# Designs tried in a protein design run: peptides against a protein of PDB entry 4Z63. Part 256

Target 1, 334 residues: chain A of PDB entry 4Z63
Amino acid sequence: LCLGMNDLTGNIPEDLFHLKRLNLLGIQENRLSGSLSREIRNLSSLVRLDVSWNLFSGEIPDVFDELPQLKFFLGQTNGFIGGIPKSLANSPSLNLLNLRNNSLSGRLMLNCTAMIALNSLDLGTNRFNGRLPENLPDCKRLKNVNLARNTFHGQVPESFKNFESLSYFSLSNSSLANISSALGILQHCKNLTTLVLTLNFHGEALPDDSSLHFEKLKVLVVANCRLTGSMPRWLSSSNELQLLDLSWNRLTGAIPSWIGDFKALFYLDLSNNSFTGEIPKSLTKLESLTSRNISVNEPSPDFPFFMKRNESARALQYNQIFGFPPTIELGHNN

## One batch from the design tools (peptide; made by RFdiffusion4, then SolubleMPNN)

Design b2_p25_6_s2 (from b2_p25_6, 15 letters changed)
Fold by OpenDDE base, seed 2:
Structure b2_p25_6_s2 (fold): chain B 334 residues (1-334), chain A 25 residues (1-25)
Amino acid sequence: as target 1 above (334 residues)
Amino acid sequence: STSLSYPYGPVIVDLVGSSWVDSVE
């Protein structure tokens, strides 16, 4: 049943929850309000539940133990409060959980040993606090993690050295400290292709330790951190780099010539730093800018980027990284 | 969300884990 993108108001009729054979319920992009009914437990055949972009409030009902086939739960952009319900945090069937842009709070707790099918987690823009959950690496299929815009004080957990499944990771604006430790840990994530750490580590030094290595890194965004130091030498070994944003830091020194050696680099933002010297000639020879026929292999077609001009603007969806125009931004340097 | 410089000004970027997930807020 798909009733999305209407102007439906009120609560979900209780009789709808008598549809025992229903596999898909999509009621997104309406004005549905009140609590999400616990009677969703009656939809025992449910595989996909989309209640996103509504006016739901209260706690998410703890009924997911009665939904043994549920793979997809989309509840982004609502007014949900409280934590992740215990039954949801223990769901063995759930593949994707999206609860972005709610008012969820407390410590983030997931029973990753039970959540054996979880591959995508979006909990960005909530009110989670405390530390990052140390047991996230126990979610053995967890590939995509967005925890941006929460308040995770402290450092990246040491346990994340074992986060082998991790491919896409955003921790932007989460009050994280110790970038040296974070990078030292995350370099062990051998499948990590996308790392976004913007608005953390305020005023710290960007480590330039040549022992750091991110083999599969395609996207690195560490903007608006006021980081000191220079262009990190370790980054030169990330041969698959496609997008680099280090803008709005306090980086100094020359832009190194190796920046032009990245064959797949099509987006470079080093603006609003304190770089000096000449622009490397190698930048003018970037293959991505000179060759019409470079097929940029996307890390995954299933992981779009969303860009907003501001927080109130509608997000522009870029389903593929190459959807970004080829860009070199070197403005506002010394 | 992540702040990026776009040719037309600063942009907030966030990641989505699936093509079935709606836009970032």
Scores: peptide ipSAE 0.033, ipTM 0.639, DockQ to the pose 0.068
Fold by OpenDDE base, seed 5:
Structure b2_p25_6_s2 (fold): chain B 334 residues (1-334), chain A 25 residues (1-25)
Amino acid sequence: as target 1 above (334 residues)
Amino acid sequence: STSLSYPYGPVIVDLVGSSWVDSVE
């Protein structure tokens, strides 16, 4: 049953929960309000539940142990409060959990040992606090993780060295410290293709450690951290780099010529830094900007990127990184 | 990606603002 993208109001009719054979319930993009009924437990055949973009409030009901077939739960952009229900945090069937842009709070806890099928987790823009959960790498299929806009004080856990499944990782604006440690840990994530760390590490030095290596890195965003230092030499070994944003830092020195050696680089933002010298001629020869279409060999992350053109503009959703317009932004440098 | 609204140029964000109207999901 799909009733998304309407102007439905009120709550879900109770009789709907008698549909024992229902596999898909999509009621997203409405104006449904109140608490999400615990009677969803009666939908024992449910595979997909989408209640996103509504006005739901209260705690998410702890009934997911009665939904053994549930693979997809989308609840983004609601008013949910509390934590992740225990049954949801222990779901062995769940592949995708999206609860972005809610008011969830407390410490983030997932039983990753139980969540054997979880591959995508979006909990961005919530009120989670405390430390990053050290056991996330125990979610052996977890590929995509968005934890941005929470308050995870401290450092990236050492356990993330073992996060082999991790491909997309966003921790933007999460009060993280110690960029050197973070990069030193995350370089061990052999499948990491997208790393977003914007609005962390305030005023720290961007490490220029030649021992750092991100083999599969395609997207690196570390903007607005007030980072000091220069363009990091270790980045030159990330031959698959497609998007680099180091804008709004305090980086100095010359833009190195190797920046133009990235055959797939189509988006470069180094604006609002203190770079000096000449623009490398190699940038004018970027193949991705001249003749070649960017080939994305890996599937796009399940999480969209958003581009905001100005302060008043609505952010545009891009499901694919190559959906961004080819851009070189070097403005506001010395 | 940023959580900021920059006054100049396009900004890549992976975050939704405080309002659901701020982004297209």
Scores: peptide ipSAE 0.029, ipTM 0.594, DockQ to the pose 0.060; fails the geometry check
Fold by OpenDDE base, seed 1:
Structure b2_p25_6_s2 (fold): chain B 334 residues (1-334), chain A 25 residues (1-25)
Amino acid sequence: as target 1 above (334 residues)
Amino acid sequence: STSLSYPYGPVIVDLVGSSWVDSVE
């Protein structure tokens, strides 16, 4: 049953929960309000539940143990409060959990040993506090993690060295500290292609450690951290780099010539730093910008990025990295 | 709302965890 993108109001009719053979319930992008009914438990055949973009409030019902086939739960952009229900945090069937842009709070706890099918987790823009869950690497299929815009103070857990499944990771604006430790840990994530760390590490030094290596890194965003230092030499070894944003830092020195050697680099933002010297001539030879035919058929991350132009602007969603316009921004370097 | 003081250009601020949702915030 798909009723998304309407102007439906009120609560979900209770009689809807008598549909025991229902595999898909999509009621997204409506004005449905009130609590999400516990009677969802009656939908024992449910594979996909999409209640996103509504006005739901209250706690998410703890009924997911009665939904053994549930693979997809989409609840982003609601008013949900409380924590992740225990049954949801222990779901062995769940592949994707999206609860972004809610009011969920407390410590984030997932039973990753039970969540054997979880491959995508979006909990961005909530009120989770405490430390990052150390056991996230135990979610052996977890590839995509957005935990941005929470209050995960402290450092990236040491256990994330073992996060082999991790491909896409956003921790933007989560009050993280110790960028050197974070990068030192995350470099061990052999499948990491996308790393977004904007609005963390306030005033720290960007490490220039030649021992750091991100082999498969395609997207690196570390904007607005007031980071000091220079362009990190270790980044030159990330030959697959497609997007680099180090804007709104306090980086100094010259822009190195190797920045133009990235064959797939199509988006570069180094604006609002203190870079000096000449613009490398190699930037004018970026193949991705000059060659029409570089169909970098590289699987774009399946995850949309949000780009904000300003504080008041709505974030623009880009479903693919290649959705970003080819950009070289070097402005405001004095 | 993340106070992004970005007066001069777009900044990538977040990654959406789901491939299936065209959510423009």
Scores: peptide ipSAE 0.038, ipTM 0.627, DockQ to the pose 0.054; fails the geometry check
Fold by OpenDDE base, seed 4:
Structure b2_p25_6_s2 (fold): chain B 334 residues (1-334), chain A 25 residues (1-25)
Amino acid sequence: as target 1 above (334 residues)
Amino acid sequence: STSLSYPYGPVIVDLVGSSWVDSVE
C-alpha cells in the first residue's frame, strides 16, 4: 500500500493494521499526525515501512520484535521523541534505518551484535547526546552512517579502528573534539571512501602526520572548523581523491603542487583560509577538468549528500557526487 | 583577514538517509 505524496491528515485508520499480509506500507509526505500506533505490530509480514515527512509525534512504539521481516524503516522528518525502542535496536532483519530530523534524545544505544543485517543508518539531526556508541563497529554490515547534528561530545571511540564495513561516514556538527585522534582512528577503516567532519574540532590543528594514510578516500570534507596548520602531506597519498573541502579554516602556507596530481579530483574548495604563495601550475594538469573521457567511480551511499550555502539556507541534495559541478575555489585567502 | 564565521559559499555538511528525494535537512 502506497499513499505517499498526498495531503492526508489525521492518524492511520486502525483497520489498516489488520492487513497481516501487507509487505509494504508507504505513507510518506503527508500531514499525518499523532502517535505512530502500536498496532503496526499486527503487520507481521511488513518488509518496508515509510512514514517519513509527516507530523508524527510521541515515542516510536516498541513493537519491532513482532515485525520479523522488516528491512526498511523510514521515519525521517517527523516529531518523534524518546530513544530508539529496544526492539528496533535489536532487530536482526533491519537493513536500513532512517530517523533523520526528529527529536530523538538520550544516549544512542544499538545492539549491533543483534543487528546483523544493518547496512545503512541515518540518525542525523536529532538530540542524541553523550558519546558515540563504542559498539557501532559490531554492526558488521554497516556501511553508511550519518550521525551529524547530534551532541556527541568527546572523541571518536578507539573501537572504530575495527570498523571495517564503514564506507560513508558523516559526523558534521556533533561537538566532536580531537581531530588528530579521530583521523588516527579512522585511517584504519579500510573501506572508508567518504568522510565528512564539518563543524567540529573548533580551533584545533589539522595534523600533518606523515604516518596517516587513507587508501580509499574519495571525499574529504572538513570545512568550517577553524583548523590551524597547513595542507596535510598525508593527504597526497590518497590517490583516489575526488572531492576536497577544507574551506573556512585557518590553514596557512602554500598550496602544494601535489594537489594537481590527483587524477580524479574534480571538486576543490580551499577558500576562506590564509594560504599564501602562488596558485600551483599543476592544477592545470587535473585530468578530471581537462580530459573528456574520464570515467570516475563515485561513492554510492544509500543516503544523499547535503550542501548548505549558509547556516540558514536550505540544503541542496546530491544523490551522488556526480551532481557536483567541477569546482576549483581558492577565494578569500589571507 | 578572512572572516571565520559560517561560509557564504556552498559547504558540504552531511549525509542524509533517504529512499527517495529529500531536499531538506
Scores: peptide ipSAE 0.026, ipTM 0.650, DockQ to the pose 0.060; fails the geometry check

Design b2_p25_6_s3 (from b2_p25_6, 15 letters changed)
Fold by OpenDDE base, seed 4:
Structure b2_p25_6_s3 (fold): chain B 334 residues (1-334), chain A 25 residues (1-25)
Amino acid sequence: as target 1 above (334 residues)
Amino acid sequence: SKTRSYPYGPVIIDFEGSSWIDSVE
């Protein structure tokens, strides 16, 4: 049953929960309000639940132990409060959990040893506090993780060295500290392709440690951190780099010529730093900008990006990295 | 310290809201 993208108001009719054979319930992008009924438990055949982009409030009901076939739960952009229900945090069937842009709070706790099927986790833009869950690497299939815009004070856990399944990681604006430790840990994530760390590590030095290596890194965004230092030499070994944003830092020195050697680099923002010297001539020869044959079949994170051009403009949502216009931004380096 | 009310050019963010502007020095 799909009733999304309408102007439906009120709550879900109780009789809907009598549909014992229902596999898919999609009621996204409406004006539905009130609490999400615990009677969802009656939908024992449910595989996909999408209640996203509504006006739901209250706590998410703790009924997921009665939904043994649930693979997809989408509840982003609502007014949910409280924590992740225990039954949800222990769901062995769940592949994707998206509760981005809610008012969920407390310490984030997931039983990763139980959540054996979890592949995608989006909890960005909530009110979670405390530390990053040390046991996230125990979610052996967890590939996509968005925890941006929460309050995870502290450092990236040492356990994340073992996060082999991790491919896409967003931690922007989460009050993280110690970028050197974070990068030192995350370099061990062999499948890591996308790393977003914007608005963390305020005033720290961007490490220039030649021992750092991110072999499969395609997207690196570390903007607005007031980072000091220079363009990191270790980044030159990330031959698959497609997008680099180090804007709004305090980086100094020259832009190195190797920045133009990235065959797939189509988006570069080094603006609002203190770079000096000449613009590398190699940037004028970037193949990705000269050739129209950009392979669009690149993996993208499940979490969205937003581009805002000015204060008054609406943020444009980009679901794919290649949705960004090819860009070289080197402005305001003084 | 570059005190701008808003970043120059397009700004990429991976979260909702206006927190970017508040964090620009």
Scores: peptide ipSAE 0.307, ipTM 0.738, DockQ to the pose 0.042; fails the geometry check
Fold by OpenDDE base, seed 5:
Structure b2_p25_6_s3 (fold): chain B 334 residues (1-334), chain A 25 residues (1-25)
Amino acid sequence: as target 1 above (334 residues)
Amino acid sequence: SKTRSYPYGPVIIDFEGSSWIDSVE
């Protein structure tokens, strides 16, 4: 049953919960309000539940133990409060959990040992506090993680050295400290391709440790951190780099010539720094910008990228990194 | 005076579509 993108108001009719054979309930992009009914438990065949982009409030009902087939729960952009219900945090069937842009609070706790199928987790823009959950690496299939815009004080947990499944990771604007430790830990994530750390580590030094290595890194976004230092030499070994954003920092020195050696680099933003010297001639030879349709068959992330030019602007959705316009931004240096 | 050619603030590339609960206009 797909009722999304309408002007439906009020609560879900109780009779809807009599549909015991329902596999898909999509009621997204409406004006549905009130609490999400506990009677969802009666939809025992439910595989996908999409209640996103509504006006739901209250706590998410703790009924997910009665939904053994549920793989997809999308509840982003609602007014949900409280924590993740225990039955949801222990769901063995759940593949994707999206609760972005709610008012969820408290410590983030997931029973990763039980959540054996979880591959995508979007909890961005909530009110979670405390530390990052140390047991996230125990979610052995967890590939895509967005925890941006929460209040996770402290450092990236040491346990994340073992986060082998991690491919796409955003911790943007989450009050993180110690970029040196964070990078030192996350370099061990062998499948990490996308790393977003914007609006953290305020005023810290970007480490220039040649021992750091991100083998599969394609996307690095560490903007607006007021970072000091220079272009990090360790980044030169990330041969698959496609997108680099280090804008709005306090980086100094020359832009190194090796920046033009990245064959797949098509988006570079180094704007609003304190770089000096000449623009490397090698940038004019970037293969991605000159001739070849680099058909990079990259797997689309489960979560789209968004580009927002200002806080008031609508974010542009990009399902693929290659949807970004080829860009070289070197403005506002010195 | 370096003309701020860009709108106020950095371009944010992330998994976040909106910073606020999009008010259902």
Scores: peptide ipSAE 0.201, ipTM 0.692, DockQ to the pose 0.046; fails the geometry check
Fold by OpenDDE base, seed 2:
Structure b2_p25_6_s3 (fold): chain B 334 residues (1-334), chain A 25 residues (1-25)
Amino acid sequence: as target 1 above (334 residues)
Amino acid sequence: SKTRSYPYGPVIIDFEGSSWIDSVE
């Protein structure tokens, strides 16, 4: 049943929950309000539940143990409160959980040992607090993780050294500290291709440890952290780098010539730093910018990227980073 | 915090659900 993208109001009729053979319920992008009924438990054949972009409120009902086939739960952009219900946090069938832009709170608790199928988790823009859950690496298939804009005080857990499944990770604006530790840990994530750490580590020094290595790193965004230091030498070994944003930091020194050696680099933002010296001539020879025929194997997270020129501007959604215009931003360096 | 006030200023890139997406939605 697909009723999305309408102006439906009120609550879901209770009789709808009698549809025991229903595999897909999509009621997204409406004005549905009230609590999400516990009677969703009656939809025992449900594979996909999309209630996103509504006005739902209250706690998410703890009935997911009665939804053994549920693979996709999309509830982003609602008014849900409370935590992740226990049955949802223990769902062995769930592949994707998107509860971005809600009012979920408390400590984030997931039973990753039970969530054997979870591959995508978007809990960005909620009110989760405390530490990052140390057991996230126990979600053995978890590839895409957005935890941006929560209040995960402290450091990246040491356990994340074992986060082998992690490919796309955003922790933007989550009150994280100790960038040296974070990078030192995350370098062990062998499948990590996309790392977004914007608005963390305020005023810390960007480590220039030559022992750091991110083999598969394609996208690195560490903007607006007021980071000190210089362009990190360890980054030069990330040969697959496609997008680098280190804008709005306090980085100094010269832009190194090796920045132009990245064959796949098509988006570079080093703006609003304190870089000095000349623009490396090698930047003018970036293959991705000079050749129209470069095929870039772009990382494809389940959750889109957003581009915003300024705080007041409308965000542009991109499902793929390759949709970004080729860009070199070196402005506002002094 | 450092604000980006320039209309043609540098682009902020982040995931869906980033620090500013809720204000755009």
Scores: peptide ipSAE 0.030, ipTM 0.645, DockQ to the pose 0.051
Fold by OpenDDE base, seed 1:
Structure b2_p25_6_s3 (fold): chain B 334 residues (1-334), chain A 25 residues (1-25)
Amino acid sequence: as target 1 above (334 residues)
Amino acid sequence: SKTRSYPYGPVIIDFEGSSWIDSVE
């Protein structure tokens, strides 16, 4: 049953929960309000539940132990409060959990040893506090993780050295500290292709440790951290780099010539730094910008990227990083 | 030099769940 993108109001009719054979319930993008009924437990055949973009409030009901086939739960952009229900945090069937842009709070706790199928987790823009869950690497299939805009004071856990499944990771604006430690840990994530760390590490020095290596890094976004230092030499070894945003920092020195050697680099933002010297000639020879024949086919993240230039403007959604316009932004450096 | 402040702030590129911030920290 798909009733998304309408003007439906009120709550879900109770009789809907008599549909014992229902596999998919999509009621997203409506004006449904009130609490999400516990009676969803009666939908024992449910595989996909999408209640996103509504006006639901209250706590998410702790009934997911009665939904043994549930693979997808999308509840983003609601008014949910409280924590992740225990039954949801222990779901062995769940592949994707999206609860971004809610008012969920407390410590983030997931039983990763139980959540054996979880591959995508979006909890961005919530009110989670405390430290990053050290046991996230125990979610052995967890590939996509967005934890941006929460209050995870402290450092990236050492356990994340073992986060082999991690491919797409955002921790933007989560009050993190110690970028050197974070990068030192995350470099061990062999499958890490996308790393977003914007609005953390306030005023720290961007490490230039040549021992750092991100083999599979395609997207690096570390903007608006007031980072000091220079363009990091270790980044030159990330040969698959496609998108680099180090804008709105305090980086100094010259833009190195190796920045133009990336064969797949199509989006570069180094704006609003303190770079000096000349623009490297190698940038004028970026193959991705000069040749139409270079198509980079990348797997889509389960969670789209957004580009927003102005708060009053709509964010542009990009399901693929190659959807970003080819860009070289070097403005506002001196 | 110091990072400049501009009326429209930085471009935010992130996953769904991240949003634009009004002011540069």
Scores: peptide ipSAE 0.160, ipTM 0.654, DockQ to the pose 0.043; fails the geometry check

